Peptides against a protein of PDB entry 5JXT. Designs and how they scored, part 129

Target 1, 319 residues: chain A of PDB entry 5JXT
Amino acid sequence: SLLPKKEINVYIGMSEMQVKWYQKILEKDIDAVNGAGGKRESKTRLLNIVMQLRKCCNHPYLFEGAEPGPPYTTDEHLIYNAGKMVVLDKLLKRIQKQGSRVLIFSQMSRLLDILEDYCVFRGYKYCRIDGSTAHEDRIAAIDEYNKPGSDKFIFLLTTRAGGLGINLTTADIVILYDSDWNPQADLQAMDRAHRIGQTKQVVVYRFVTDNAIEEKVLERAAQKLRLDQLVIQQGRAQVAAKAAANKDELLSMIQHGAEKVFQTKGAFGTMAEKGSQLDDDDIDAILQAGETRTKELNARYEKLGIDDLQKFTSESAYE

## One batch from the design tools (peptide; made by RFdiffusion4, then SolubleMPNN)

Design b2_p19_5_s1 (from b2_p19_5, 7 letters changed)
Fold by OpenDDE base, seed 1:
Structure b2_p19_5_s1 (fold): chain B 319 residues (1-319), chain A 19 residues (1-19)
Amino acid sequence: as target 1 above (319 residues)
Amino acid sequence: MLPRWVQRRDAEEEIPLPP
């Protein structure tokens, strides 16, 4: 029988560069961030801020003028300037050493471009599929990855492209580098490894930038997933209709951690203490803390009824 | 090498909007 997935949220501090760019994004639209626009603030403006903050959580080099240069090089700066890359770099070394193979999912094809450069820099053999990949090239990449004795360690995928019903059971590790707003998209992606033909325990690592908008994206996704489960169980199809984030919800998500970000002069958490010098003990501590917070998050939403889950209350996150 | 932000593959990253 297929073993259940082990899912762990990996909470990662921002690098110093990410903090500086996160501050710049908030400062550029400070009136919107402070809610000073009131009813005049467009949902579109708030969505744009959310998108920029999510880009910052992934990698600061997604912004014009962020990458150091000229000359522009692929070097250690590609790793230490993003908290997720620092953790990924250590985690991939461990995954390779244990004889596992890994799927890495992102919402952002430009993040996959950075991950390709990283794979080349570290000498990791990889395959790639995104939304622009031709159908024939997708088949070829899947077949190359899945072939017996494949030297391909990593498969880089956009979450949506990975959702296409493909079989990648030759991988046993899944990294969600970022989260979809729809938890079903992430489930569909990880179920490419967690499927009939899998012989290993599938482990899913979900990267979450700590003290940032991604915590609220995760909470919203967990809430939606629980609501969807309860609606299916109770046959209450009418309840699913409050899908769209309102302006106040988006504003609350943007404001989450913003004060601490403005007060911060360096990196966050373990990134401030160790930076790129994370060792195996630091990774174990991050994974253990993540496993605890994952259990707490799940336990919070398991106790909530439909009526509570319909209220997007940032307050229910503090109980 | 160009900076990574310039490496626009013309794929409009349809970053899924919040539902």
Scores: peptide ipSAE 0.262, ipTM 0.768, DockQ to the pose 0.367
Fold by OpenDDE base, seed 4:
Structure b2_p19_5_s1 (fold): chain B 319 residues (1-319), chain A 19 residues (1-19)
Amino acid sequence: as target 1 above (319 residues)
Amino acid sequence: MLPRWVQRRDAEEEIPLPP
């Protein structure tokens, strides 16, 4: 029988470099971040800020002038300059030692390029699919990954490209390196491994940058998912899909954690204490804290009715 | 090697906008 998925949000502190770049992104558009743009502030400008902040949460080398060099190398700096890479690097060692195989999903093909360089640097054999991958090459990559005795440990996928009905039940671990705004896209990604033919317990690790925009992306996705579930359960087809994030919602998301980011002189959380030198106990602590916060997050949204979820302005989650 | 951002600048971002 297919075992239920175990889903864990892994809350990860920013590296010192990510904090610096996150500050720089906010400072560049500080008037928009402070809401000083008023009615003249474009939704497009706020969306651009959100996208830059999400890039920063993924990896600072997505920006011009971020990568150290010349010489430009693939080295340990690729890992320690991004909190998610530090956690990923430790987690992949455990996953490999357990004889598991892993799907890594991202929204960003440019992040998959960084992950390819990381895989090469660590000697991890991988497959890749993104939105640009030709149909024939997608089939070939899937077949190469799924073949009996495949030496491919990692499959790198963009969430949308990986969502397209493929079977990857030869993997039992799913890492969502980032989250989709639509929780259904992430569920579809998980369901590549969590499907008929899976023989192992599927574990999903969702990476979430702590004290950053990604917490609000996750919250919004969780709200939407709960609303969708309740609409289905109650047969209320007339619950208007929550309109596109309004300007005030985007502003609130951008402002989340911004003050603490500006006050921070180094890295966040375990990244400040240990940097790239996380041990097995540090990872266990991160996973345990993540499991707790995941339960709390789910419990928060499970208590909300349709009317509460519809009326949910960012203020009512803290009461 | 060029900086990663230079190598990847012409890559399409598959990042969906908020619905």
Scores: peptide ipSAE 0.183, ipTM 0.752, DockQ to the pose 0.449
Fold by OpenDDE base, seed 2:
Structure b2_p19_5_s1 (fold): chain B 319 residues (1-319), chain A 19 residues (1-19)
Amino acid sequence: as target 1 above (319 residues)
Amino acid sequence: MLPRWVQRRDAEEEIPLPP
């Protein structure tokens, strides 16, 4: 029988470089971040800020002038300059030692380019599929990965390209490097490994940058997923239509953790304590803390009714 | 090697806008 998937949110601090770039993004649009733009501030401008903050949470080298050089090299700086890469690097070593195989999903093909350079640098054999991959090359990559005795450890996928009904049940670990705004896209990605023909326990690690925009992206996605479930259960299909983040919701998301980011000199959380020197015990502590916070997050939204889940107010989670 | 921000194999995948 197919075992239920285990999903764990992995809360990760920003590197010092990510904090500096996150500050620069907020400072560049400080009037918009402070809500000083009033009714005249474009929803599009706020969406652009959200997108830059999400890029920062993924990797600072997604920005012009971020990468150290010249000379430009692939080295340890590719890892230690992004909190998610530090955790990924340790987690992949553990996954490989366990004889597991891993799917890594991102919303950003440019992040997959960084992950390819990382795979080459660490000597990990990989496959890749994104939105630009030709149909024949997709088939070839899937077949090469799924081949009995395949030496391919990692499959790199964009979440949308991975959603296309493919079977990757030869992997048992899924890493969501970032989250989709639509929780159904992430579920569809997980279901590439969690399908008929899977023989192992599927474990999903969802990376979430702590004290940043990604916590609010996750909360919104969890809220939406619960709302969608309740709407289906109650037969109230009309309720799902309020999906669009309003301006005040976007502002609240941008402002989340911003003060603490401005006050921070150096790295954040676990990255401030140990940086790239995370050991196996540190990873266990991060995973255990993540499992606890995941249960708490789920329990928060399970208690909410449809009317509460329609209010994107942090207050409605405590009433 | 070029900076990674220049190393684009594909167009920026349309990161799904928040609904």
Scores: peptide ipSAE 0.193, ipTM 0.730, DockQ to the pose 0.357
Fold by OpenDDE base, seed 3:
Structure b2_p19_5_s1 (fold): chain B 319 residues (1-319), chain A 19 residues (1-19)
Amino acid sequence: as target 1 above (319 residues)
Amino acid sequence: MLPRWVQRRDAEEEIPLPP
């Protein structure tokens, strides 16, 4: 029988470089961040800020002039300048030692490019599929990954490209490096490993930048998922139509953790204390804390009815 | 090498917008 998947949100502090770039993004559009534009503020401007903040949470080298150089090289700076890379680097060593194989999903093909450089730098053999991957190359990559005795440890996928019904049950670990706004896209990605033919316990690690916009992206995704489940269960099709983030929701998401980011000199959390020197105990502590926060997050939404979930989209602007 | 930004500037950002 297929074992239930274990899902763990992995809450990760920003690196010092991420904090600096996060501050810079907020400062560039400070009037929009402070809501000073009021009703005249464009939804497009807020969406652009959200996109830049999400890029920052993934990797600062997604920005012009962020990468240290010249010379521009692939080295340890690729890891220590992004909190998610620091955790990923330690987690992948553990996963490999356990004889597991891993799918890594992102919304950003440009992040997959950074992950390719990382894989080469660490000597990890990988496959890649994104939205631009030709059908034949996609088949070849899947077959190369799934073949008996494949030496491919990692599969790099965009979440959307991975959603296309492919079978990757030869992997037992899924890393969601970022989250989709649609929780169903992430579920479809997880279901590439968590499907008939899987023989191992599937574990899903969802990376979430702590004290940043990604916490609100996750909360919104969890709320939407619960709403979708209740709508299906209750047959109330009319409720699904209001999924679009309004300006006030986007503003609240942008403002989340912004004050603490502005006050911070250096990195956040375990990244401030240990940086790239995370050990196995630090990883276990992060995973345990993440498992607790995941249970608490789920428990908040499991108790909510359709009407409460609809109100919560309005009231989460006040707490 | 050129910085990653220059090498990948023309890469389609598959960043989904909020619905």
Scores: peptide ipSAE 0.235, ipTM 0.758, DockQ to the pose 0.472

Design b2_p19_5_s2 (from b2_p19_5, 8 letters changed)
Fold by OpenDDE base, seed 1:
Structure b2_p19_5_s2 (fold): chain B 319 residues (1-319), chain A 19 residues (1-19)
Amino acid sequence: as target 1 above (319 residues)
Amino acid sequence: ATPLWVQRRNAPEEIPLPP
């Protein structure tokens, strides 16, 4: 029988470089971040800030002039300048030692470019699929990954490209490097490994930048997932899918953790204490803390009714 | 060799759906 998937949110502090770029993004649009634009602030401007903050949470090298150089090199700086890469680098070593194989999903094809350079730098054999990958090349990559005795350890996918009904049951670990706004897209990505033909326990690690906009992306996705479940259970076809986030919701998401980011000199959390020197015990502590926070997050939304879930208040997720 | 992320920095990005 197929075992239930285990999903764990992995809360990761920003590197010093990420904090610096996150500050720079907020400072560039400080009037919008402070709500000084009021009713005149465009939803498009707020959406752009949200996108830049999410890019920063993924990797600072998604911005021109963040990387050291020229000359541009692939080296340890590619890892230590992004909190998610530091955790990923340690986690992949553990996954490989366990004889597991891993799917890594992102929303950003430019992050997959960074992950390709990382795979080459670490000597990890990989496959890649994104939205630009031709149909024939996609089939070839899937077949190369799934073949008996495949040397391919990692499959790099955009969440959307990976959602397209493919079978990757030869992997047992899923890393969501970032989250979709629609939790169903992430579920569809997980279900590439978690389906008939899987023989192992599927474990999903969802990376979440702590004290940043990604926590609010996660909360909104969890809220939507619970709402979708309750609508199905109650047969309430009339629950109008809550419209795209309003300006106040976007502003609240941008403001989340911003004050602490402005006050921070250096990195966040375990990244400030150990940075790239994370050991196996530090990874276990991060995973255990993540498992606890994941249970707490789920328990908050399980108590909410449809009417409460339709009220996106930043407060109702914490009360 | 120039890193792939540098080479493709300006290539079209798959944009996440807005909320």
Scores: peptide ipSAE 0.485, ipTM 0.909, DockQ to the pose 0.689
Fold by OpenDDE base, seed 5:
Structure b2_p19_5_s2 (fold): chain B 319 residues (1-319), chain A 19 residues (1-19)
Amino acid sequence: as target 1 above (319 residues)
Amino acid sequence: ATPLWVQRRNAPEEIPLPP
């Protein structure tokens, strides 16, 4: 029998470098961030800010001039300069000690390039598939990963490439390094490991940068998922899929946590307290807090009707 | 060695678009 998957949102503070880059992104477009552009603010400009903020949440090295150098080297700085990498580095050590194998999904092929450098640096054997991978090379990578006695620990995938119906039931851990705007894409990614032929408990860790735009991406995805479920259950085919985020919604997402980011000198949360010196107890505390916040998030959206879920305001989830 | 990330800096990027 396939065990139900366990899903945990892992809320991660920004590193000091991420905070500095997040501030720079907001400051560069401060008039747009403050809504001073009014009706003249282009949706494209707001989408570009959203994309840059999501890049910052993933890794500051996604920006030119963030990497220390020249010379450019792969070293511990690749880890400690991104909150998600600090948590990933500790989790992968635990996962490996447990004799588990892991799928890591991202929306960004450029983040997978950083993760390849990280895998090489840590000596983790890996496979990779992204949107540019040829069909034959995808089959070869899947076969190499799924091979009996495969020494490949990690599979790096873009969520788009993972959508191809592939079977990766030889992995039991899924890390969503970032979230898709469409929660169904993330579910399809999880279903690569959580499928007939899986013999272990599948655990899904969803990384979410705390006090940043990614919380609003997650909330929007959770609202959409619950709405999709209710539409299917109620047979209400006429509930138009909520239109693409409007300008005011995008602006609200950009503004989320921005004030606290501007006031912050250094890193956020456990990243400020411990930085790269996170121990196993700090990871357990992050996972426990994440499990609690995940239950609370789900419980908020489970109480909402279709009409409430059609409202963008996260405020309606507290009423 | 130069990081793969740095080597591929100018490669096409998959960017998540909102729906």
Scores: peptide ipSAE 0.441, ipTM 0.893, DockQ to the pose 0.672
Fold by OpenDDE base, seed 4:
Structure b2_p19_5_s2 (fold): chain B 319 residues (1-319), chain A 19 residues (1-19)
Amino acid sequence: as target 1 above (319 residues)
Amino acid sequence: ATPLWVQRRNAPEEIPLPP
């Protein structure tokens, strides 16, 4: 029988470079971040800020002039300048040592470019597919990855491209490097490994930048997922989940953690204490803390009814 | 070789918008 998947949110502090770029993004549009634009503030401007903040949470090198150079080189700086890369680098060593194989999903094809260079730098054999990959090349990459005795350790996928009904049950670990706004896209990604034909316990690690917009992306996705589940269970097809984030919701998401980011000198959390020098105990502590916070997050949304889940009120999650 | 992320810096990005 297929074992239930284990899902763990991995809460990761920003690197010093990420904090600097996160501050810079907020400062560039400070009037919009403070809500000073009022009725004249475009939803498009807020969506752009959200997109830039999510890029920063993924990797600062998604911005021109963040990387050291020219000359541009792939080196340890590719890892230590992004909290998610520091955790990924340690986690992949553990995963490989366990004889597991891993799917890494992202929303961002440009992040997959960074991850591709990282795989080459670490000597990890990989496959890649994204939205631009030709159909024939997708089939070839899937077949090469799924091949008996394949030496391909990592599969790099955009979440949407990986959602296309493919079978990747030869992997047992799933890393969601970021989250989709639609929790169903992430579930579809997990279901590439977690399906009939899987012989191992599937473990899903969802990377979440702590004290940043990604916590609100995750909360919104969890809320939507619970709402979708309750609507299905109650047969209430008329609950039009207003899927579209309004301006006030986007503003609240942008403002989340912004004050603490402005006050921060250096990195966050374990990134401030150890930077790239995380050991196995630090990873275990991060995973354990993540498992606890994941249970707490799920328990918050499990108690909420349809009416509470429709009210995206910042207040009801803290009572 | 120039890193792939540098080579493709200006390539079209796949970033899903909020619904």
Scores: peptide ipSAE 0.489, ipTM 0.907, DockQ to the pose 0.695
Fold by OpenDDE base, seed 2:
Structure b2_p19_5_s2 (fold): chain B 319 residues (1-319), chain A 19 residues (1-19)
Amino acid sequence: as target 1 above (319 residues)
Amino acid sequence: ATPLWVQRRNAPEEIPLPP
């Protein structure tokens, strides 16, 4: 029988470099961030800010001139300059020691390029698929990963490319390095490992940058998922597909945690205290805190009806 | 060798459109 998947949100503090770049993104468009642009502020400008902030949450090296060099090197700085990489590095070591195999999903093919350099640097054997991968090369990568006794530990995928109905039940761990705006895309990614033929407990780790825009991306995705579930259960097919995030919703998402980011000198949370020197106990504490916050997040949306979930997208701008 | 992410920096990004 297929065991239920476990999903844990892993809340991760920004590195010092991420805080600096996050501040710089907000400062560059400070008038838009403060809502001073009024009715003239384009939705497109706010969407661009959102995308830059999400890039920062993933890795600061997604920006030109963030990396040390020239010369450009693949060294420990690739890890310690991004909170998600510090946690990933420790988790992958634990996962490998347990004899598990892992799917890593991202929305960003350029982040997969960073993860590919990281895999080479750590000596992890990997496969890769993104939206640009040819159909034959996708089949070959899947077959190489799924091969009995495959030495491939990691599969790197873009969430959309992984959504294409493939079977990856030879992995038992899923890391969502970032979240899709559509929670169904992330579910489809998880269901590559959590499918008929899986023999292990599937565990999903969803990385979320704490005190940043990614918390609001996650909340919006969780709310949408609950709404979709209730619409299916109640047969209310006429619940208008939630319109694309309005300007005020985007502005609220951009403003979330911005004040604390401006006040912060250095890194956030466990990244400020331990940086790259996280031990196994620090990882266990992060996972336990993440499990608690995941339960609290789910419990918040489970109490809401369809009408409440439709309104809450407008009210979360003012709480 | 130049890192892969540096080599591909100018490649088109697959960025998911916001909802």
Scores: peptide ipSAE 0.349, ipTM 0.849, DockQ to the pose 0.682

